# Designs tried in a protein design run: peptides against a protein of PDB entry 4DOW. Part 144

Target 1, 157 residues: chain A of PDB entry 4DOW
Amino acid sequence: TFSWVGRPLPNRKQFQQMYREICMKINDGSEIHIKVGQFVLIQGEDNKKPYVAKLIELFQNGAEVPPKKCARVQWFVRFLEIPVSKRHLLGRSPPAQEIFWYDCSDWDNKINVETIIGPVQVVALAPEEVIPVDQKSEETLFVKLSWNKKDFAPLPP

## One batch from the design tools (peptide; made by RFdiffusion4, then SolubleMPNN)

Design b2_p29_8_s4 (from b2_p29_8, 13 letters changed)
Fold by OpenDDE base, seed 4:
Structure b2_p29_8_s4 (fold): chain B 157 residues (1-157), chain A 29 residues (1-29)
Amino acid sequence: as target 1 above (157 residues)
Amino acid sequence: EESQLDEVTKKRIKEMEENEKKFLEKLKE
């Protein structure tokens, strides 16, 4: 279950209550607090890698019926989400820990918080920096480049 | 679980699956 932490942030957006933090109740009964600005794993298919996103906003969407707890995110993509025909543009075989900043606006960046699996650590690296290899790909992810459906590029400012 | 996924996620899942399949098939060559 998910519940808001703290009072709504001041805002002028109709039908929206903005929050800084949300509490995620997990299976073992413990609670994880996730804040705006943190990175999260987003649910995919059971046997597939989850998606990665950076939380930009947390809000109660009163425009929906019924109201939904939502998040606005910056998407990242895994290498396998990149079309096979374009993968060669990277010029290397990326480690499983590498993700790419999705530099497109064609995807809806609003999600339901129920799709959040949990927080994840994402470390930004310079293109020339080496990504440490770890078996726990979901523990720490690394981003060096952006992907805009056409080519890879340095991370946006 | 999938029923809770939004359209964007469903789309991405499909794309990822297709790309993964193609990638794996290519590796077999």
Scores: peptide ipSAE 0.125, ipTM 0.548, DockQ to the pose 0.024
Fold by OpenDDE base, seed 5:
Structure b2_p29_8_s4 (fold): chain B 157 residues (1-157), chain A 29 residues (1-29)
Amino acid sequence: as target 1 above (157 residues)
Amino acid sequence: EESQLDEVTKKRIKEMEENEKKFLEKLKE
């Protein structure tokens, strides 16, 4: 289950209550707090290939009945999500830990918080930096570039 | 690894490909 942590932030949008932090209670009774700005894994089918996203906003959508706990996210894409015909544009074979900033607006960036699996570590690297693939960094994802469905580019500011 | 993709991932890939196709078709108009 999910519950808000702290008091609502000043309202910027009609019918929305914004928050900085949410508490995720797992089946074993443990609790994980997730904040705006953190990275999360989003549920896919059978969780074989969960999506990666950065939390931009946490909000309760009062325009829905009943109100829903939602998040606005910045999507990332895995290399295998890039069309085969465009993969060569990267000019290299990325490690499995590399993800790309999705620089398009064609995807809905609103999610239900219930789809959040948990937090994940995402590290931004300069193009010349090497992505570590050792066991210690196995669960860490790395981003160097953005993908806008046409080409790869430096990360947005 | 592509053969091991789940249906959601496959769907997202398909959507990207379809969007690309639509974009290219629009450029031809």
Scores: peptide ipSAE 0.145, ipTM 0.596, DockQ to the pose 0.078
Fold by OpenDDE base, seed 3:
Structure b2_p29_8_s4 (fold): chain B 157 residues (1-157), chain A 29 residues (1-29)
Amino acid sequence: as target 1 above (157 residues)
Amino acid sequence: EESQLDEVTKKRIKEMEENEKKFLEKLKE
């Protein structure tokens, strides 16, 4: 289950109540708090790795009845999501930990919070920095570049 | 408009719509 943490943020958007933080209660009774600006794993297709996204907004959409808890996200893309015909544009074989900033607006960036699996650590690196491959960084994802469906580019600010 | 999108984009959109549908159904319960 998901519940809002704290009071709604000041907002002028009609029918939307924005929040800074949401609480995800796990089956064992424990709870995880996730805030705007953090990175999360989102449930994807079966037998595939979950999607990666950065939380941009947390909001309750009051325009619908009943209201739904939603998030607006910045999507990331895994290398395997890049079309096979375009993968060569990277010029290298990325490690499994590398993800790419999705620099397009064609994807719906609104999700239901219930699709959030949990938080994940994403570290932005300069192009010249080496992605560490060790036990400590096994669960950490790294981003160096963006993908705009045409080519790879430097990471946006 | 959606028909002109690439397969990856279509998949993401479809999945998002399905998730939204499921979410709304749960709220009605």
Scores: peptide ipSAE 0.095, ipTM 0.482, DockQ to the pose 0.106
Fold by OpenDDE base, seed 2:
Structure b2_p29_8_s4 (fold): chain B 157 residues (1-157), chain A 29 residues (1-29)
Amino acid sequence: as target 1 above (157 residues)
Amino acid sequence: EESQLDEVTKKRIKEMEENEKKFLEKLKE
């Protein structure tokens, strides 16, 4: 179950009411608050790992009946989502914790908040920085590069 | 496609998948 936290933000978008924060009630009855700017895991297809995304906007879509709770996101991709024929372009074997900023506009960046599994920690690193593989950071993801379906590149500003 | 990765990466992927599974179970099934 998802519910808005706080008052709506001023905006001029038709049929959209924007928010800073949403509350997710999880299985044990506890609540997790997720804010714009945080990273989340999004439910993937069957037999696939969850997608990774950064929340850019949280909004209620009034164009739907009933209104839908939605989010706009910046997508990240896992290495296994990179086509096999292009993986060599990375020039190295990445650790499992590495993800890549998806630098393409061909994907719909609007999601239903109901697809959110939960928050996840994502840390941006310089290319020369080493990704830690210790148990304390085993659930943390790291991003060094972007992927634009053609090649890997430094992170966008 | 995962078979094209080196053994170290394969091992790390497996470990991360297992850890992620445990993490997700704590939050939402």
Scores: peptide ipSAE 0.066, ipTM 0.568, DockQ to the pose 0.024

## One batch from the design tools (peptide; made by RFdiffusion4, then SolubleMPNN)

Design b2_p30_1_s1 (from b2_p30_1, 18 letters changed)
Fold by OpenDDE base, seed 1:
Structure b2_p30_1_s1 (fold): chain B 157 residues (1-157), chain A 30 residues (1-30)
Amino acid sequence: as target 1 above (157 residues)
Amino acid sequence: SSLEKWIEEQKSRVEPVSKELIEELLKKRS
């Protein structure tokens, strides 16, 4: 189950209540708190890896009945999600741990919080930095570049 | 679920995803 943490933030958006933090209550009694700005794994499609996203906004959508807990996210893409015909533009074979900042607006950036699997560690690196390969880094994702469906570019500020 | 099946298929592989966390969360949600 999901519940809001704290009081709603002041805003003038009709049918919306914004929050900084959400709580994922687990059946065993434990709970995970996720805040705006953190990275999360989002449930993927059938037989596909979870999506990676950065939480930008948490809000309750009162336009729906019943109201739904939602999030606005910044998407990241995996290399394998990039069209085969354009992968050569990277000029290198990326490690499996590398993801890319998705710099396009064609994807729906609003999700239901119920699709959140949990938090994930994402580390930004300079293009020249080497992605570490060790046991501790196996579950860490790294981002160096953005992808805008045309080419790769340095990360946005 | 599809996610559970994927996790099962990837158990023998090193995946740069919080697999252990996913497994634990799925277990706790059941």
Scores: peptide ipSAE 0.088, ipTM 0.658, DockQ to the pose 0.058
Fold by OpenDDE base, seed 4:
Structure b2_p30_1_s1 (fold): chain B 157 residues (1-157), chain A 30 residues (1-30)
Amino acid sequence: as target 1 above (157 residues)
Amino acid sequence: SSLEKWIEEQKSRVEPVSKELIEELLKKRS
């Protein structure tokens, strides 16, 4: 289950109550707090890897009936989500830990918070930096480049 | 399940997804 933490943030968006933080209760009864600006794993298809996203906004959408707890996100893509025909454009075989900033507007960036699996650590690196592969970084994702469906590029400013 | 199959396929590679999170997902689907 998901519940809002704190009071709604001041905003002028009709039918939306914005929040800074949400509480996710997991099966063992423990709670995980997730804040705007953090990175999360989002449920995909059962046989696919979870999606990676950065939380941009947390809001309750009162325009829907019934109202839904939602998030606006910045999507990231995994290398294997990139079409096979274009993977060569990277010019290298990325480690499993590498993700790419999705620099396209064709994807709906609104999600239901119920699709959030949990938080994940994402670290931005310069294109020249090497992604570390050790036990400490094993659960950390790294982003060096963006993907805009045409080519890879440096991260947006 | 398809999810379980996916998990098994990832065992031979480094998967930067928390095992605990995956386990929680499995529990939700069971």
Scores: peptide ipSAE 0.048, ipTM 0.606, DockQ to the pose 0.063
Fold by OpenDDE base, seed 5:
Structure b2_p30_1_s1 (fold): chain B 157 residues (1-157), chain A 30 residues (1-30)
Amino acid sequence: as target 1 above (157 residues)
Amino acid sequence: SSLEKWIEEQKSRVEPVSKELIEELLKKRS
């Protein structure tokens, strides 16, 4: 189950209550807290890896019946989510831990919090920095570039 | 389910999410 943590943030949006933090309660009784600005794994297709996203907003949408706990996200894409015909544009074979900032507006950036699997660590690197490949880094994703469906580019400022 | 099969295929890999969270998600889907 999901529940809001703290009081609603001041906002000017009708029918919306915004929050800084949400609590996930799992079956063993433990709780996982996730805050705006953190990265999460989102439920993907049945036979596909989870999506990666950065939480931009957490809000309850009172315009819907019944009200839903939602999030607005910045999407990231895995290399294998990029069309085969465009992958050569990277000019290299990325390690499994590399993801890309999705620099397009064609994807719906509103999600139900129920689709959140859990938090994940994402680290931004400079282009010249090497992505570490060791046991300690296997749980961390790294981003160097953006993808806009046409080409790769430096990360947005 | 297909998701469960994918999870089984990834058992040998280190995933950035706990098994407990994955199991909780599976319960919600069922």
Scores: peptide ipSAE 0.060, ipTM 0.617, DockQ to the pose 0.076
Fold by OpenDDE base, seed 2:
Structure b2_p30_1_s1 (fold): chain B 157 residues (1-157), chain A 30 residues (1-30)
Amino acid sequence: as target 1 above (157 residues)
Amino acid sequence: SSLEKWIEEQKSRVEPVSKELIEELLKKRS
């Protein structure tokens, strides 16, 4: 079960109420709170790794009946999601912890909050900064570059 | 390729949320 936390934010978007935080409740009574700006894992297809996304907006979509709890996200891509023919453009073998900022608009950036699995830690690094490979950092993902389906580039501003 | 196999092995090792935990969380949604 997902529920909004706090009062809706002032906005001018038709049919939308925006929020800063959402609560995901588990059957055992535990609660996970997720805020705008945090990173989350999104449910993938069967036998596929979860997608990684940054929450940009949390909103209730009043255009549907009943209203739906939604989010707008910035997508990230895993190295193996990049076509084989383009992987060489990176010029290196990335560690498993590296993800890439998806700099394209061909993917729908609106999701149902029900697809959120949970929060994940993502850290932005400079291209020259080394990704730590140790037990403590194994649960952390790192981003250095963007991917626009043509080439890799520095992160957008 | 050898690179892809290595990447898959590493990704499996460092995945923040295990497949089992994901399935458990999805089943325990209230």
Scores: peptide ipSAE 0.119, ipTM 0.701, DockQ to the pose 0.061; fails the geometry check

Design b2_p30_1_s2 (from b2_p30_1, 16 letters changed)
Fold by OpenDDE base, seed 4:
Structure b2_p30_1_s2 (fold): chain B 157 residues (1-157), chain A 30 residues (1-30)
Amino acid sequence: as target 1 above (157 residues)
Amino acid sequence: SSLDEWIEKQKSLVDPVPKELVDELLKKRS
């Protein structure tokens, strides 16, 4: 179950109520709060690994019938999601922890919040920084580059 | 077993988000 936290943010969108935070209730009674700007795992297609996304907006879309709790996200891609023919462009073998900023607009960046699995830690690194490989950071994802379906590039501003 | 350990190691090389963790999270949402 997902519920909004706090009051709607002021906005001029006619059919949208924007929020800063959403609460995800877990069956054991615990709650996970997720805020705009945080990173989340999004349920993938059947037999697909979860997608990684940064929450840009949280909003209730009143234009839909019935209204839906939605999020606008910045997508990230895993190396294995890069076409095989393009993987060589990275010029290195990335660690499993590395993800890439998806720098394309061809993907729908609106999701239903019900597809959110949970939060995940993503750390942006400078190109010269080394991705740590230790037990402490085992479940931490790291992003250094963007992918625009043609080539890898430094992270967008 | 050694095989299980090897399998888990291979999984870690591919995805730092274990399937078991995902499954657990999904289960908790239900």
Scores: peptide ipSAE 0.116, ipTM 0.622, DockQ to the pose 0.058
Fold by OpenDDE base, seed 3:
Structure b2_p30_1_s2 (fold): chain B 157 residues (1-157), chain A 30 residues (1-30)
Amino acid sequence: as target 1 above (157 residues)
Amino acid sequence: SSLDEWIEKQKSLVDPVPKELVDELLKKRS
């Protein structure tokens, strides 16, 4: 189950209550707290790898009946999610840990919090920085570039 | 092609986020 942590934040969005933090409760009684600004794994389709996203907003949508706990996210894409015909544009073979800032508006950036699997560590790197390959970083995702469905580019500011 | 071979190789590699962990977390969600 998901529950809001703290009081709603002041906002001007109609029929929405915004929050800074949400709690995901696990059946064993443990809790995972996730805050705006953190990165999360989002449930993909049955046989698809999880999506990666940055939480931009956490809000309860009062316009829906019943009200739903939602999040607005910035999407990231894995290399293998990029069309085969475009992958060559990267000009290199990325490690499995590399993801790309999805710089497009064609994807719905509103999600149901129920699709959140859990937090994940994402580290932004400068183009000249090398993605670590050591054991300590094997579970960390790294982003160096954006993808706008046409080409790769430096990260947005 | 070389790219195709590379892609196939990548598909066989272990993802930083293992499916088993994902499945476990989903099952434990209350």
Scores: peptide ipSAE 0.142, ipTM 0.688, DockQ to the pose 0.051
Fold by OpenDDE base, seed 1:
Structure b2_p30_1_s2 (fold): chain B 157 residues (1-157), chain A 30 residues (1-30)
Amino acid sequence: as target 1 above (157 residues)
Amino acid sequence: SSLDEWIEKQKSLVDPVPKELVDELLKKRS
């Protein structure tokens, strides 16, 4: 179950109400609040691992009937999601925790909030920084570079 | 707790990338 937290933010979009925060109820009734700017796991396709995304906007789409609770996201990609023919461009074997900022516009960045599995921790690092591999950080994902379907590059500002 | 179980489930879903597979690909590059 997903519900908005707080009142809609002021905007001039005729068919949208924007929000800063949404509440997700899990199986035991516990509530998890997710805010714009946080990172989340998104339901994958059959036999696929969840996608990783950063929440950019939370909004109710009034153009749909009934209105849908939606989010606009910045996608991240896992190394194995990159075409085999391009993986060599990284020049190294990335740790399992590394993901990449997807710097392309060919993917639909609008999702239904119902596809959100839950929050996930993502930490941005400089390219020269070492990704820690320990018990405390094994659940944390790290991003150093972007991927634009042609090559890897430093993270966008 | 159920929350802990949920967290562990999510961790398993974010399964590690097989480093060995990547290493094999790098070998082909060399």
Scores: peptide ipSAE 0.036, ipTM 0.482, DockQ to the pose 0.045
Fold by OpenDDE base, seed 2:
Structure b2_p30_1_s2 (fold): chain B 157 residues (1-157), chain A 30 residues (1-30)
Amino acid sequence: as target 1 above (157 residues)
Amino acid sequence: SSLDEWIEKQKSLVDPVPKELVDELLKKRS
């Protein structure tokens, strides 16, 4: 179950009410609060690993009947999601923890919040910084570069 | 190639976000 936290933010978008935070309630009664700017795991296809995304906006879509709780996201991709013919462009073998900022507009960046699995930790690093592989950081994902379906590049500003 | 060998190795390694954990979280939400 998902519910909005707090009052709607000032907004000029028709049929939309924007929020800063959403609450995800678990069966055991526990609650997880997720805010704009945080990173989340998004449900993938059957037998596929979840997608990684950064929450850009949280909004109620009043154009739907009934209204839907939605989010606008920035997508990330895993190395193995990149076409085989393009992987060599990275010039190195990335660790399993590395993901890439997806710098394309061909993917729909609007999702239903029901597809959110939960939060995940993502840390941005400079290209020269070392990704730690110790156990305490094994659950953390790291991003150094963007991928635009043509080549790898420095992260967007 | 070395890259191909690395990719095959990565497929067998533990993902920082294991499927089992994801499945467990999904079950807790349902």
Scores: peptide ipSAE 0.028, ipTM 0.555, DockQ to the pose 0.050

Design b2_p30_1_s4 (from b2_p30_1, 17 letters changed)
Fold by OpenDDE base, seed 3:
Structure b2_p30_1_s4 (fold): chain B 157 residues (1-157), chain A 30 residues (1-30)
Amino acid sequence: as target 1 above (157 residues)
Amino acid sequence: SSLEKFIEELRSRVDPVKKELIDELLKKRS
């Protein structure tokens, strides 16, 4: 289950109440708090790795009946989500931990919070920095570049 | 409307194969 933490933020958007933080209650009773600006894993298709996204907004959509808890996200893509015909543009074989900033607006960036699996650590690296591949970093994802459906580019600010 | 729902579905995140198809369809509508 998901519940809002704190009071709604000042907002002029009609039918939307914005929040800074949401609480995810896990089956064992433990709670995980997720804030705007953090990275999360989102449930994907069966037999595929979860999607990766950065939370940009948390809001309750009052335009829907009943109101739904939603998030606006910045998408990341895994290498395997890049079309096969364009993967060569990277010029290297990335480690499994590398993800890419999705620099397009064609995807719906609104999600239901119920699709959030949990938080994940994403570290931005300079192009020259090496992605560590060890047990300690197994769960950490790294981003160096963006993907705009045409080519890879330096990571946006 | 039905059309609006369809458009929203096209904008949803999908796998690469479906995405390519969607991009093609969206281009034709533009």
Scores: peptide ipSAE 0.030, ipTM 0.579, DockQ to the pose 0.035
Fold by OpenDDE base, seed 2:
Structure b2_p30_1_s4 (fold): chain B 157 residues (1-157), chain A 30 residues (1-30)
Amino acid sequence: as target 1 above (157 residues)
Amino acid sequence: SSLEKFIEELRSRVDPVKKELIDELLKKRS
Protein backbone atom coordinates (compact mmCIF):
# COMPACT_ATOMS: atom_id res chain seq x y z
CA THR B 1 0.00 0.00 0.00
CA PHE B 2 1.24 3.45 -0.98
CA SER B 3 0.20 6.81 0.41
CA TRP B 4 1.38 10.37 -0.11
CA VAL B 5 3.36 12.13 2.57
CA GLY B 6 2.93 15.85 3.03
CA ARG B 7 1.09 18.42 0.98
CA PRO B 8 1.15 18.63 -2.80
CA LEU B 9 3.88 20.75 -4.31
CA PRO B 10 3.07 23.74 -6.45
CA ASN B 11 3.12 22.73 -10.09
CA ARG B 12 1.75 23.75 -13.46
CA LYS B 13 1.21 20.33 -14.93
CA GLN B 14 -2.32 19.52 -15.92
CA PHE B 15 -3.94 16.54 -14.19
CA GLN B 16 -0.95 16.08 -11.88
CA GLN B 17 -0.42 16.68 -8.20
CA MET B 18 3.24 16.45 -7.29
CA TYR B 19 4.72 15.28 -4.02
CA ARG B 20 8.13 15.04 -2.40
CA GLU B 21 7.61 11.82 -0.53
CA ILE B 22 5.60 8.62 -0.57
CA CYS B 23 5.05 6.03 2.12
CA MET B 24 5.17 2.33 1.34
CA LYS B 25 3.52 0.03 3.85
CA ILE B 26 4.96 -3.47 3.96
CA ASN B 27 3.18 -6.69 4.90
CA ASP B 28 4.65 -6.76 8.40
CA GLY B 29 3.13 -3.37 9.09
CA SER B 30 6.35 -1.44 8.82
CA GLU B 31 6.57 1.70 6.72
CA ILE B 32 9.25 2.89 4.33
CA HIS B 33 9.39 6.49 3.21
CA ILE B 34 10.80 7.21 -0.24
CA LYS B 35 11.64 10.69 -1.49
CA VAL B 36 12.30 12.29 -4.84
CA GLY B 37 15.97 11.92 -5.65
CA GLN B 38 16.31 8.50 -4.09
CA PHE B 39 17.03 5.31 -5.95
CA VAL B 40 14.60 2.43 -6.04
CA LEU B 41 14.27 -1.12 -7.25
CA ILE B 42 11.46 -1.71 -9.72
CA GLN B 43 9.77 -5.05 -10.22
CA GLY B 44 11.19 -6.81 -13.24
CA GLU B 45 10.27 -9.89 -15.18
CA ASP B 46 10.03 -13.27 -13.54
CA ASN B 47 13.38 -14.82 -12.71
CA LYS B 48 15.16 -11.55 -13.39
CA LYS B 49 16.75 -9.03 -11.09
CA PRO B 50 14.76 -5.88 -10.37
CA TYR B 51 15.31 -2.77 -12.45
CA VAL B 52 17.09 0.21 -10.95
CA ALA B 53 15.81 3.76 -11.23
CA LYS B 54 16.21 7.20 -9.72
CA LEU B 55 13.01 8.96 -8.71
CA ILE B 56 12.69 12.28 -10.50
CA GLU B 57 9.06 13.09 -9.76
CA LEU B 58 6.27 11.70 -7.64
CA PHE B 59 2.79 12.58 -8.77
CA GLN B 60 -0.82 11.57 -8.75
CA ASN B 61 -2.18 11.14 -12.24
CA GLY B 62 -5.58 12.75 -12.25
CA ALA B 63 -6.22 11.77 -15.84
CA GLU B 64 -6.89 8.23 -14.70
CA VAL B 65 -10.11 7.03 -13.10
CA PRO B 66 -9.46 6.33 -10.36
CA PRO B 67 -6.35 8.51 -10.01
CA LYS B 68 -3.09 6.59 -10.00
CA LYS B 69 0.05 7.20 -8.01
CA CYS B 70 2.95 7.49 -10.43
CA ALA B 71 6.58 8.42 -10.66
CA ARG B 72 8.93 9.72 -13.31
CA VAL B 73 12.30 8.04 -13.21
CA GLN B 74 15.79 8.02 -14.64
CA TRP B 75 16.51 4.48 -15.71
CA PHE B 76 19.65 2.53 -15.03
CA VAL B 77 20.66 -0.72 -16.65
CA ARG B 78 22.54 -3.69 -15.34
CA PHE B 79 25.41 -5.13 -17.33
CA LEU B 80 23.39 -8.24 -18.09
CA GLU B 81 20.78 -6.04 -19.75
CA ILE B 82 23.35 -4.89 -22.29
CA PRO B 83 23.22 -6.90 -25.52
CA VAL B 84 25.84 -9.62 -25.60
CA SER B 85 27.21 -8.29 -28.86
CA LYS B 86 28.00 -4.93 -27.29
CA ARG B 87 29.29 -5.91 -23.86
CA HIS B 88 32.86 -5.94 -25.16
CA LEU B 89 32.64 -2.18 -25.61
CA LEU B 90 33.08 -1.79 -21.87
CA GLY B 91 36.56 -3.24 -22.16
CA ARG B 92 36.40 -4.89 -18.77
CA SER B 93 34.39 -7.32 -16.68
CA PRO B 94 32.34 -5.26 -14.26
CA PRO B 95 31.45 -6.33 -10.75
CA ALA B 96 27.88 -7.36 -10.07
CA GLN B 97 27.22 -4.08 -8.26
CA GLU B 98 27.91 -1.90 -11.27
CA ILE B 99 25.01 -0.29 -13.11
CA PHE B 100 24.90 2.20 -15.97
CA TRP B 101 22.99 5.41 -16.55
CA TYR B 102 20.55 4.78 -19.39
CA ASP B 103 21.04 7.66 -21.80
CA CYS B 104 18.16 7.06 -24.18
CA SER B 105 14.62 8.35 -24.49
CA ASP B 106 13.07 5.29 -26.09
CA TRP B 107 11.75 4.04 -22.75
CA ASP B 108 8.77 5.52 -20.98
CA ASN B 109 10.04 7.12 -17.80
CA LYS B 110 6.63 7.00 -16.14
CA ILE B 111 5.97 4.13 -13.74
CA ASN B 112 3.27 3.05 -11.35
CA VAL B 113 4.52 3.34 -7.78
CA GLU B 114 3.09 -0.10 -7.11
CA THR B 115 5.99 -1.53 -9.10
CA ILE B 116 8.46 -0.17 -6.54
CA ILE B 117 9.99 -2.93 -4.45
CA GLY B 118 11.98 -0.67 -2.18
CA PRO B 119 14.86 1.76 -1.90
CA VAL B 120 18.42 0.96 -2.90
CA GLN B 121 21.71 2.74 -2.40
CA VAL B 122 23.45 3.96 -5.56
CA VAL B 123 26.82 5.68 -5.47
CA ALA B 124 28.34 7.59 -8.36
CA LEU B 125 32.06 7.03 -8.86
CA ALA B 126 34.76 8.35 -11.11
CA PRO B 127 36.06 5.85 -13.66
CA GLU B 128 39.34 5.50 -11.79
CA GLU B 129 37.69 4.76 -8.46
CA VAL B 130 37.55 1.15 -7.35
CA ILE B 131 34.22 -0.47 -6.62
CA PRO B 132 34.37 -2.22 -3.26
CA VAL B 133 33.47 -5.89 -3.48
CA ASP B 134 32.89 -6.93 0.10
CA GLN B 135 29.94 -8.19 2.09
CA LYS B 136 29.18 -4.76 3.48
CA SER B 137 28.87 -3.23 0.03
CA GLU B 138 27.01 -6.11 -1.55
CA GLU B 139 23.71 -4.26 -1.40
CA THR B 140 25.13 -1.00 -2.74
CA LEU B 141 25.14 -0.32 -6.46
CA PHE B 142 27.69 1.84 -8.24
CA VAL B 143 27.55 3.86 -11.44
CA LYS B 144 30.52 5.16 -13.42
CA LEU B 145 29.29 5.34 -16.99
CA SER B 146 26.26 5.87 -19.15
CA TRP B 147 24.91 3.58 -21.85
CA ASN B 148 23.15 4.95 -24.93
CA LYS B 149 22.59 1.68 -26.78
CA LYS B 150 25.63 2.42 -28.94
CA ASP B 151 28.49 2.88 -26.54
CA PHE B 152 29.53 3.62 -22.99
CA ALA B 153 30.32 7.19 -22.03
CA PRO B 154 31.04 9.35 -19.01
CA LEU B 155 28.09 10.15 -16.79
CA PRO B 156 25.94 13.06 -17.86
CA PRO B 157 26.26 16.21 -15.77
CA SER A 1 7.05 11.36 -37.47
CA SER A 2 4.43 12.06 -34.86
CA LEU A 3 3.46 8.42 -34.82
CA GLU A 4 7.04 7.35 -34.22
CA LYS A 5 7.32 9.75 -31.31
CA PHE A 6 4.11 8.42 -29.87
CA ILE A 7 5.31 4.84 -30.10
CA GLU A 8 8.61 5.69 -28.49
CA GLU A 9 6.86 7.44 -25.64
CA LEU A 10 4.83 4.33 -24.95
CA ARG A 11 7.83 2.04 -24.79
CA SER A 12 8.25 0.62 -21.33
CA ARG A 13 10.53 -2.01 -19.91
CA VAL A 14 8.39 -2.75 -16.89
CA ASP A 15 4.81 -2.71 -18.17
CA PRO A 16 3.86 -5.75 -20.22
CA VAL A 17 0.57 -4.15 -21.21
CA LYS A 18 2.40 -1.22 -22.72
CA LYS A 19 4.77 -3.59 -24.45
CA GLU A 20 1.88 -5.41 -26.03
CA LEU A 21 0.36 -2.16 -27.19
CA ILE A 22 3.63 -1.05 -28.71
CA ASP A 23 4.03 -4.33 -30.53
CA GLU A 24 0.59 -3.95 -32.01
CA LEU A 25 1.28 -0.42 -33.13
CA LEU A 26 4.57 -1.41 -34.68
CA LYS A 27 2.89 -4.16 -36.65
CA LYS A 28 0.33 -1.76 -38.02
CA ARG A 29 2.99 0.76 -38.95
CA SER A 30 5.16 -1.74 -40.80
Scores: peptide ipSAE 0.031, ipTM 0.532, DockQ to the pose 0.039; fails the geometry check
Fold by OpenDDE base, seed 1:
Structure b2_p30_1_s4 (fold): chain B 157 residues (1-157), chain A 30 residues (1-30)
Amino acid sequence: as target 1 above (157 residues)
Amino acid sequence: SSLEKFIEELRSRVDPVKKELIDELLKKRS
C-alpha cells in the first residue's frame, strides 16, 4: 500500500498532483518513506534482480480512471542487462554491485509506484575509484559510467 | 493510434519481454 506524504507541490500540469514523498506500507505494518531524489528497486522479471531507478517525480495521474500513483524515474541498468555482444566495450569485468546510468530515451520513464520494491543506496564514483566489495557494502550499488546502447561513457552532469 | 499505443507499450522498461522485442526490432531496422 502506498500513500502520499505531505501536501501536493505546486504544479502546472493538468490532471497531476505532484508530491515530494510517498509512504510504502509493508505487510508487517511497518512503513518506509521514499522521497524524490532517492533510488529505488523496481520489480523486474521473475528470478531476475530488480531494476534500479532514481526517483525524479512523484505524482498522482488524474487522467487515469481510477487515478494512479506514479513516478518518473531515471533508469539504471545492470551489466547483465547489457547485450552480450557489447559487454566487451566496458573493457573490464564489473562487480555485481556496479550499475550504469541509462542514457537513452527509448524506455518509458513513468512507472506505477506499486512496482517499487523499496529503497536502495546508489553511490556515484569516479572512474579511478575502486568499488568496495565487503559485507557492509554488498547492499550498496555503485555507478561510474553511463550506457547509451552504443558505448559506455562518463556520467552525465 | 493503435500502433502508437503498441510502441509505447514496448517502451515499458519494466517488461523485459517487450524490451527484448524492441531490441530485436531495432536490430532488424538498422
Scores: peptide ipSAE 0.031, ipTM 0.554, DockQ to the pose 0.038
Fold by OpenDDE base, seed 5:
Structure b2_p30_1_s4 (fold): chain B 157 residues (1-157), chain A 30 residues (1-30)
Amino acid sequence: as target 1 above (157 residues)
Amino acid sequence: SSLEKFIEELRSRVDPVKKELIDELLKKRS
């Protein structure tokens, strides 16, 4: 169950109401608030790890019947989502905690908020910084590079 | 080509069924 938190933001889009925050109610009755700018896990395919995304916008799409609660996201990709034939371009074996900024526009960046599993911590690192591999950091993901379907590159500004 | 670009723009990151369909279409086009 998802519900908007706060008042709609002022915007000029005809059929969209924008918000800063959404509330997700979990099975145990607890509530998690997620804000624009935070990172989330999105339901993946069967037997696959969840997708990772940064929330850019939260909005209700009034053009649809019934109206749907949606989000616009910046996608990240896991190493194993990169085609096998191109993985060598990284030049190293990344830890499982490393993700990459997806620097392409070919993917639909609009999602239904109901696909959100929950929040996740993502930390940007410089290329020379070491990704910590300990129990405390097991749930934290790290990003150093972008992926544009052709090669890896430094993170966008 | 314009067709390839169109197909790529249809790609859905989250919808597995749609993704599979697009992959199949790309395979047939190649």
Scores: peptide ipSAE 0.029, ipTM 0.536, DockQ to the pose 0.039

